# Ledger of designs, part 11: peptides against a protein of PDB entry 4ASU

Target 1, 270 residues: chain A of PDB entry 4ASU
Amino acid sequence: ATLKDITRRLKSIKNIQKITKSMKMVAAAKYARAERELKPARVYGVGSLALYEKADIKTPEDKKKHLIIGVSSDRGLCGAIHSSVAKQMKSEAANLAAAGKEVKIIGVGDKIRSILHRTHSDQFLVTFKEVGRRPPTFGDASVIALELLNSGYEFDEGSIIFNRFRSVISYKTEEKPIFSLDTISSAESMSIYDDIDADVLRNYQEYSLANIIYYSLKESTTSEQSARMTAMDNASKNASEMIDKLTLTFNRTRQAVITKELIEIISGAA
Target 2, 83 residues: chain B of PDB entry 4ASU
Amino acid sequence: FTFASPTQVFFNSANVRQVDVPTQTGAFGILAAHVPTLQVLRPGLVVVHAEDGTTSKYFVSSGSVTVNADSSVQLLAEEAVTL

## One batch from the design tools (peptide; made by RFdiffusion4, then SolubleMPNN)

Design b1_p8_8_s1 (from b1_p8_8, 5 letters changed)
Fold by OpenDDE base, seed 3:
Structure b1_p8_8_s1 (fold): chain B 270 residues (1-270), chain C 83 residues (1-83), chain A 8 residues (1-8)
Amino acid sequence: as target 1 above (270 residues)
Amino acid sequence: as target 2 above (83 residues)
Amino acid sequence: GPPQQIFP
């Protein structure tokens, strides 16, 4: 490689390193906020899921319609955040199909669509974009929940798939169940709940769905920012190593050029 | 007893004597061993009576309340403020 | 803004 080529490459990598360092700092700030906001959101969301666990709500095997909600965002450069969700969605969809279930998919975040659209386009009901630009709010979750409920797809059971935050260096793709109003209302285990009006149950379910979506968004956001921070740190380190290597190469090449020029001068071959 | 909003936790798996909640079907008090029920919150006052006799008041906008068979309660308000 | 819907 010529000195010019090495210099150009050095400049390029240094610029990339600056970008990745900047992105790391931005991700770190967003992560810190997301982690703080996740604490109450987790209590809130887990609280909403408590009914399903305590009531042991089960979908009858004869029920065939299943909804998969994948939760991520629109933004890349966050490691395996999107691919992990998509992978689990694919696995779940395949398992359900093998069990004779009808599967429909909702993507929260454009990246889900980007990954799955080609192979699962016929199963998509809707995708939500403009996710991940700002911290998710309960209002955002409500919008998604309302759309799901108004989609006209009469699912019996569903799965919400998202990345649960564990630590700054760890997340796990998780699945939580969602149930239709009909499934909840028909569940034998719900018989112990005193005289629940149909309207109350409907409204309750709307809140429940919104709550779970909100929780999933908060988990996803925290996981994403953490993963992005890690990814940008790794990219910055890799860039640093490459800069060091190229700098050494540059110095060696420069010395070689000088030596060659000196030899040419001395030999009269210039 | 768990009482939270999306942004704040007021009680997390706490033991309380009684919780008064405003529901769309009417306000009711949740006592120990209350029958399982699901309700939707209306805007109003939540009053938490602690075992030590302390009473805390909150204003909630909307949400849900779940009383489970195991006597666990999840009060989940969309918005809640301490009064 | 809020999440926006994209229909297939």
Scores: peptide ipSAE 0.340, ipTM 0.946, DockQ to the pose 0.019
Fold by OpenDDE base, seed 5:
Structure b1_p8_8_s1 (fold): chain B 270 residues (1-270), chain C 83 residues (1-83), chain A 8 residues (1-8)
Amino acid sequence: as target 1 above (270 residues)
Amino acid sequence: as target 2 above (83 residues)
Amino acid sequence: GPPQQIFP
């Protein structure tokens, strides 16, 4: 490589490093906010899931319609955040199909669609885009919940798949159950709950779905920003190492060029 | 007893004496060993009676309340403010 | 804005 080629490559990598460092700082700021907002969201979301855990709500085996909701975002450069959710969605869809279940999919975030569209296009009901540019709100979750309930797909049971935040260096892809109104109403374990009006139960289920979706979005956002911060840090370090290597190569090449020119002058071959 | 909105936690697995909630079917008091129930909140006042005798008041917009067989309660409001 | 729907 000529000195000019090495210089051009050095300039390019230095520019990439500047971009990745800037993106790291932006991700860090978004992460700090997301973590603060996740604290109350966890209490709220876990509180909503408590009924299903305590009542041990089960779907009868003869029920065949299953809904999978994958929660992610539109934005890349965050490591395995999107692929982890998509991988678990694929695994769950395959397991359910093997069990003779009908499976439909909702994608939250354009990246889910981008990964699964080719292989699972016939199973998609809807994808939501414009996710991840701003922090998710309860209003955003309500929009998704309303669309799910109005989709016309009469599922018996569902699964919401998202990345749960553990720490700045760790997340885990998890699955939480979603139950239809009919499944909740018909559950034997619900018999202990006194005089539940059908209209009340319907409204309760609407809130439950919105609550769980909101919680999942907050977990996903925090995990994503943390992962992006880490990814940008790694990219910046890799760029730094490459700059060091290319700088050494540049210096060696420069010395060789100078030596060659001196030899040509001394030999009269110039 | 857990009482939260999407953005704020007021009580997290706390022991309380009584919680008065505004529901669509009417306001009712949740005491120890209350029968399990599911209710939907209407806009109104939540009153929490602590074991120490203190009373706290909140305004809620909408949401849900769950009373479980184990006496755990989840009060989840879409919006809530301290009064 | 709020999440936007994309249909297959």
Scores: peptide ipSAE 0.342, ipTM 0.948, DockQ to the pose 0.019
Fold by OpenDDE base, seed 1:
Parts: structure tokens; sequence; C-alpha cells
Structure b1_p8_8_s1 (fold): chain B 270 residues (1-270), chain C 83 residues (1-83), chain A 8 residues (1-8)
């Protein structure tokens, strides 16, 4: 490689490093906000799940329709965030199919579709895009919940799969259950709740679904921003190492060129 | 007793004497050992009576309230403000 | 804007 080639490559990598450093700072700022907003969202979301845990809602084995909701975003450059969710979705879909269940999929974030479209296109009901540009709101979750409930797909139970935030260096892909109105209303354990009319239960289920989706989005966002910050840091370090290597190569090549020129001068070879 | 909105927590696993909630079926008070129930909130006033005798008032827009057999209560409002 | 639906 000529000195010019090395210089061009150095300039390119230095520019990449500047971009990755900038992206790291942006991700760090978004992470700090997301972590702060996750605290109340977690209390809210866990509270919504409490009924299903305490009532031990069970779906009869003869019920065959299962919905998988995968939660991520549209945005890349965040390590294994999307692939982790997709992997869990694939595993769950395979297990359910082996159990003789009908499986349908909803993707929250375009990256889910991008990963699963080739293998699971026939199972997709809908994908939601425009996820991850701004912090998720309860309104966003309500839109998703409403569209799901109005989709016409009569699922019996479902699974929402998302990355739960643990720390700046750790997330875990988790699954939470969702249930149809019919499944909740038919559950024996619900009999202890007095004077629940059908309208109340329907409205409650709608809120519960929106709440759980909101919670999952907040967990996912916090995990994603943390992972992006780490990914950009790693990219910046890799660029730094490459810059060092190329700088050494440049210096060696420069010395060789000087030596060659000196020999040509001494030898009289024009 | 847990009382939260998506953006704010007012009570987290707290012990309270009574909570008055506005529901679509009517306003009612949740006392200790209240029977299990599930209700949807209507816009209105939530009044929390603490064990120390203090009373806090909140306005809520919509949401849900759950009273479980173990006497745990989850009050989840879409929007809530302290009054 | 809010999330938008993409149908297969």
Amino acid sequence: as target 1 above (270 residues)
Amino acid sequence: as target 2 above (83 residues)
Amino acid sequence: GPPQQIFP
C-alpha cells in the first residue's frame, strides 16, 4: 500500500471513530433518561401482571391459538438486542408448534420483521414500525394494544417477549403471559372476585394489555440504549486499535520510501 | 397498597387504612380485608387514608383497581395528580 | 408519531 492509501484509510477510520464516539454519547444520554423513566414504569407494569400471577390464570389444553409478541425497535447498532428477542421468539414458536398450538406473531419494531420474515412470514399478523426514535409513551402502548384487540385474531393466550433491563452491562430476554378476555372470564380462579361484570372485565383487560406493552417497551428501550452505548464504545476501541496499527504501518512505509529515495540519489539512478 | 401511573409512583407496597376510589360502578372504600374485587376507574378523586391519620387526595383520569385475596391492592391510573 | 402498522 502507498503512503497515500494508508493516509486515506486512516482518515476514514478516524471519521468512523468520531461518529461512534458521538453515538456513544447520544446513547448514554438516552440511557440515563430511560433508566429514570423505567423505575415508575416497572412498578406500574409489575402491578398489572400481579392479577395474573395471583389468580394463576390457566388456559385449557384444548385451546390452540397462541400469540407471540416480540418487543424491540427499528434501530440497529445495539449488539444482540434484536437477535436475543428473535431467538426467544423462535424457540417459543417451535415449542408451541410441537405442542400442537397455532402460532401467530406480532413484531414491535421493524427489526423483528427483518430477522424473522424469511422463516416465519406466514405467522406474522402485523409489525409495528416507528419504534425507538423517541422514548415510548403510554399512548404508543395503547395504540399497539388497541390494534391487537381489534385485529380479529382470536387468540386464547399469548407471550410477550422483551429484554428486561438488569444493569448497564446486563439484560435478560424474558417472557410474560397475555390472556384473552375469554380465557380470563372462564378461569375458575376469577370466581373469588365479586361482582365483575363482562364490561368491567373487558375494560380491565384492555388496560392490562396496554400496561404490559408499555412496561415491555420501557424495559426494551433501557436495555437497547445501554447495549448501544456498549456497542459504540467497542466500535470506538476497535477503531483506535486499527488507527494505531495503520500509523505504525505508515511510519514504516515512510521510512522505506525515504530509504529508497536515498539509494536512488546515491546510485545516480534517476 | 400500590398506587402508580406510568410515570409516577405514589405508593409502593404501603400499608394504608383506607382508599376511596372512583369506579365506573360507583365510588367505594377499600378497607383492610376487603373482599377481592376488580374495577375500572372513572375520572375522579382518590382519597388515601394513611395509618397515621393523614389523608392524601389525588385526581385520576382512568385505570384499574384490583383487590386480591391476600389484601394486596393495585391502583393503576393512566394519569394521576396530587391535589 | 405513534407506531405504524405494516401488514405482511
Scores: peptide ipSAE 0.362, ipTM 0.933, DockQ to the pose 0.019
Fold by OpenDDE base, seed 2:
Structure b1_p8_8_s1 (fold): chain B 270 residues (1-270), chain C 83 residues (1-83), chain A 8 residues (1-8)
Amino acid sequence: as target 1 above (270 residues)
Amino acid sequence: as target 2 above (83 residues)
Amino acid sequence: GPPQQIFP
C-alpha cells in the first residue's frame, strides 16, 4: 500500500471512529431515559402478568393455534438484539410445529421481518414498522394490541418474545404467555375468581394484552439502547486499534520510501 | 398491594388495610383476604387505607384490578394522579 | 488476515 493509500484509510477509520463515538453518546442518552422509564413499566407489566402466573392457566392440547409476537425494532448496530429474538422465535415455532400446533407470527419492528421473511413468510400475520425512533408509549402498545385483536386470527395461546433488561452489559431473551379470551374463560384455575361478567373479562384481557406489549417494548428498548452503546464503544475501541496499527505501518512505509529515495540518489539510478 | 400506571408506581408489594376502587360494576372495597376477583376500572377515585391509618386518594382513568387467592392485589391504571 | 472489522 502506498503512503497515500494508508493515509486515506486512516482518514476513513478516524471518521468512522468519530461517528461511533457520537452514536455511543446518543445511545447512552437514550439508554438512561429508557432505564428510568422501564422502572415503573416493569412494575406495571409484571403486575399484569401476575394473574397468569398465579392462576397457572393451561391451554388444552386440542387447541392448536399459537401466536408468536417477536419484539425488537427497526434499527441496527445493536449487537445480537434482533438475532436473539429471532432465534428464540424460530426455536419456539419449531417446537410448536413439532407438537402439532399451527403457528402464526407478528413482528414488532422491521428487523424481525428482515430476518425471518424467507423462512417464515407464510406464518407472518403482520409486521409493525417504525419501531424504535421514539420511546414506546402505552398508546403505541394499545394500537398494537388493538390491531392484533382485530386481525381476525383466533389464536388459543400466544408467546411474546423480547429482550429483558438485566444490566448495561446484559439482557436475556424471554418469553411470556398471551392467552385468548376463550382460553382464559375456559381455564379451570379461573373458577376461584368470583362471578366475572363476560364483558368485564373481555375488557380485562384487552388491557392485559396492551400492558404486556407495553412492558415488552420498554424492556426491549432499554436492552437495545444498552447493547447499542456497548457496540459503539467496542467499535470505537476497534477503530482505535486499527488506527494505531495503520500508523505504525505508515511510519514504516515512510521510512522505506525515504531509504529508497536516498539509495536512488546515491546510486544515480533513475 | 401493587398500584401503578405505565409511568408511575404508587404502591409496590405494600401491605394495606383496604383499597376502595371504582369499577364498571360499581365501587367496592378490597379488604384483607378478599375473595379472588377481576374488575375493570372506570374513571373515579381510588382510596388506599394504609395499616398506619393514613388514607391516600387518587384519580384513575381506565384499567384493571386483580385480587388473587394469595391476597395479592394488582391495581393497574392507564392514567393515575395523586389528589 | 481478514481486515479487522470495526463492527463485530
Scores: peptide ipSAE 0.172, ipTM 0.931, DockQ to the pose 0.012

Design b1_p8_8_s2 (from b1_p8_8, 3 letters changed)
Fold by OpenDDE base, seed 3:
Structure b1_p8_8_s2 (fold): chain B 270 residues (1-270), chain C 83 residues (1-83), chain A 8 residues (1-8)
Amino acid sequence: as target 1 above (270 residues)
Amino acid sequence: as target 2 above (83 residues)
Amino acid sequence: SAPQQIFP
C-alpha cells in the first residue's frame, strides 16, 4: 500500500470512529430514557398478559391460522437485535407450518421485512415502518393494534416476538401469545368470568393487544439502544486498533520510501 | 392488586381491601374474593381502599380491569393521575 | 491477515 493509500484509510477510519463514538453517546442517552420508561411499561404489559396465563387460554388444535408479529425497528447498527427476532420468527413459522398451521407475518420495523422478505414474502400481511426514531408511545401501539385488528386476517392465535431487556449487556428474544377475540370468547376457561358482554370483551381485547404491543415496543427499544451502545463501543475500539496498526504501517512504509529514495540518489550519482 | 398506566405504576401486586372502578357498564367495587370479571374503564374516579383504612383516589381515562379467579386484579389505565 | 472489520 502506498503512503497515500494508508493515509486515506486512516482518515476514513478516524471519521468512522468519530461517528461510532457519537452514535454510542446518542444510544446511551436513548437507552437511559428507554430503561426508565420500561419499568412501568413492563408492569403494565405483564399485567395485561396475566389474564392469558391465569385463564390458561388454549387454542384448539383444529385451529389453523397463526399470526406472527415480529417487533424490531428500522435502524441498524445494533448487533443481533433484528437477526435474533427474525431467527425466532423463522423458527416459529417453520414449526407452525410443520404442524399444519397457516402462518402470516407482521413486521414492526422495516428491518424485519428486509431480512424475511425474500423467503417469506407471501406470508407478510403488513410491515410498519418509521419505527425507532422516537420512543414508542401507547398511541403508536394502539395504531398498530387497530391495523392488526382491521387487517382482515382472521387468526386464531398469534405470537409476538421481541427482544426482552435483561441488562445493558443482555437481551433475550421472547415470545408472547396473542389470541383472537373468537379464541378468547370460546375458551372454556373463560366461563368463570361472569356475564361478559361481547362489546366489553371486544374492547378489552383491543386494549390487551395494544398493551402487549406497547410492552413489546418498550422492551425492544431498550434492548436495541443497549445493543447499539455496545455495538458502537466495540466499533470504536476496533477502529482504534486499526488506527494503531495502520499508523505503524504508515511509519514503516514511510521509512521504506525514504530508504528507497536514498538508495536511488546514491545509485544515480554513481 | 396491580394498578398501572403505560408510564406509571401505582400498585404492584399489593394487597388492598377494596377498589372502586368506573366501568362502561357501571361503577363497581372490587372486594376480596370478587367473582372473576373483565371490564373496560370509562373516564372516572378510581378509589383504592387499603387494608390500613387509607383511601387513595385516582382519575383514569380508559383501560381495562381484570378480576381473576385467584383474586388477583389488574387495573390498567391508559392514563391515570393521583388526586 | 483478513482485514479487521470495524463493524462486526
Scores: peptide ipSAE 0.144, ipTM 0.932, DockQ to the pose 0.012
Fold by OpenDDE base, seed 2:
Structure b1_p8_8_s2 (fold): chain B 270 residues (1-270), chain C 83 residues (1-83), chain A 8 residues (1-8)
Amino acid sequence: as target 1 above (270 residues)
Amino acid sequence: as target 2 above (83 residues)
Amino acid sequence: SAPQQIFP
């Protein structure tokens, strides 16, 4: 490589490093906000899931329709955030298919579709795009819930798959159950709940779905921003190491050029 | 007893004496060892009676309330404000 | 030597 080539590469990497540092700061700001907003959202969402955990709602084996909702975003450069969700979705879909279940998929965020469209195109019901530009709101979750309920797909049970935030350096892909109104209404464990009007139960379930979706979005967003911050930090460090290596190469090449020129002057060789 | 909105937590696994909630079927009081039930909130007043005798009032919009067999209660409002 | 990828 000529000195010019090395210089051009150095300039390029330095520019990338500036971009990654800037992106790290942006991700850090978004992470800090997401983490603050996750605290109440987690209490709210976990509270909504409490019924399903306590009632131990079981779907009868004869019911075959299963919905998988994968939650991520449209935005890249966040490590394994999207691939982790997609991997879990694939695993769950395969397990359900092996059990003789019909599986349909909803993707929250375009990245889910980008990963799964070739292998699971026939199973996709809908993909929600434009996820991750703004922090998710309860209104956003309600829109997703409403669209799901109005999709005409009569699932018996579902799984919502998302990245749960653990710490700035750790997330875990998790699955939470979604139950249809019919499944809840027919569950033996629900018999302990006093005379619940059908309309009340329907409305309750609509809120429950929106609550769980909202919770998953908040967990996913926090995990994503944290992962992006880490990814950009790592990229900046990698760029720094490359700059150091290229600088050494530049210095060596420069010395070699100078030495060659001196030899040419001394030898009179044109 | 847990009482939260998507953006704010008012009570988190707290012990309370009584919670009065506005439901679509009518207002009812949740006491200790209340029978398990599910209800949907209507816009109205929530009154929390703490064990120390303090009473807190809240206005809620829509949402749900769950009373479980283990006496745990989840009050989840779409919007809630302290009064 | 494969160019070290800045982005893992």
Scores: peptide ipSAE 0.154, ipTM 0.930, DockQ to the pose 0.012
Fold by OpenDDE base, seed 5:
Structure b1_p8_8_s2 (fold): chain B 270 residues (1-270), chain C 83 residues (1-83), chain A 8 residues (1-8)
Amino acid sequence: as target 1 above (270 residues)
Amino acid sequence: as target 2 above (83 residues)
Amino acid sequence: SAPQQIFP
């Protein structure tokens, strides 16, 4: 490599390092906000899931239609955030298919579609784009819930897959159940709930779905910003190491060029 | 008793004496050992009666309320404000 | 030596 080549590469890596450092700071600010907003969202979302846990809602085995909702975003450079969700979606889809279930997929965020399009295109109902530029709101979750309910796909049960935030250095991909109105209405365990009007139950289910989606979006966003902050920090460190190595190579190459030029001058002057 | 909106928590697994909620079928009071039920909130006043005798009032827009067999209650409002 | 990638 010529001195010019090394210099060009050094300049490129230094520019990348500036970008990664800037992105780290942006991710850190977004993470701090997301973590604050996640605290009430967890209480709200876990509260919505409490019915399904306490009532032990079960879907009959003869029911075959299953919906998978993968929650992620549009933005890359956040480590394994998207691939983790996609991996679990693939595993769940394969297990359900092996059990003779019909599987349809909803992607929240363009990255889910990008990863699964080639292998699961026929199973996709809809993909929601423009996720991750701004913090998710309850309004955003309500739009997703409404679109799902109006999709015309009459699922029996479903799974929402998302990254749960643990700490600044840890997230876990998790799955939570989604039940159709028919599944909830027909569940034997629901018999203990007295005099539930069908219209009330329908409205309740709509809120439940929106609540769970909102919760999942908040967990996903916090996990993503934390992972991006870590990824950008690692990238900045890697760039620093490369700069150091290339600087050493530059210095060695420069010395060799000078030595060669001196020899040529001495040999040509002779 | 859990009472929250998407952005704020008012009660988290707290013990309370009574909660009055505005539902589409009518306002009702949730006491200890209330029968399990699912209801949808209408815009109105929520009144929480604490064990110490204090009463707190809230305005809610919409949402859901769940009373479980174990006497746990989840009041989840889309929007809620303290009065 | 595999070129060290900045982004894994």
Scores: peptide ipSAE 0.155, ipTM 0.934, DockQ to the pose 0.012
Fold by OpenDDE base, seed 1:
Structure b1_p8_8_s2 (fold): chain B 270 residues (1-270), chain C 83 residues (1-83), chain A 8 residues (1-8)
Amino acid sequence: as target 1 above (270 residues)
Amino acid sequence: as target 2 above (83 residues)
Amino acid sequence: SAPQQIFP
């Protein structure tokens, strides 16, 4: 490589390092907000899931329609955030198919589609785009829930897959169940609940779905911003190491060029 | 007893004496050992009676209330404000 | 040596 080539590469890497440092700061700010907003959202979301846990709602084996909702975003440069969700979606889809279930997929965020389109295109019902530009709101979750309910796909049971936030350095991909109105209504365990009107149960189920989606979005966002902050920090460190190595190479190459020029002068071959 | 909105927590696994909730079918009080039930909220007043005798009032919009067999209660409102 | 990638 010529001195010019090395210099050009150094300049490029230094520019990348500036960008990654800037992105780290942006991610840090978004993380701080996301973590703050996750605290109440977690209580709210876990509260919404409590019925399903307490009632131990089971789907009959003869029911075949299963919905998988993968929750992620549109934005890259966040480590394994998207691939972790996609991996679990693939595993779940394969297990369900092996059990003779019909599987349909909803992607929240364009990255899910980007990863799964080639292998699972026929299973996709819808992909929600424009996720991750702004912190998710309950309104956003309600839109997703409404679209799902209006899709005409009559699932019996479903799974929502998302990254649960643990700490600034840790997240875990998790699955939570979702149930159709029919599955909830027909569950034997629901018989203990008195005075459940069909309209009440429908409204409850719709609201619960929005709640669970909202919760998953908040967990996902917090995990993503934390992971992006880490990824950008790692990128900045990697860039620094590359700059150091290239600087050494530059110095060695410069000395070699000088030596060559001196030899050419002395030899008269110039 | 858990009472929360998407953005705020008012009670988290607390012990309370009674919770009065506004439902579409009417307002009712949830006491200790209330029978399991599911209801949807209408806009109105929530009154929480603590074990120490203190009473807190809240205005809620839409939402749900669940009473489970284990006497756990989840009150989830889309919007809620302290009065 | 494989060029060290900045982004994993």
Scores: peptide ipSAE 0.181, ipTM 0.922, DockQ to the pose 0.012

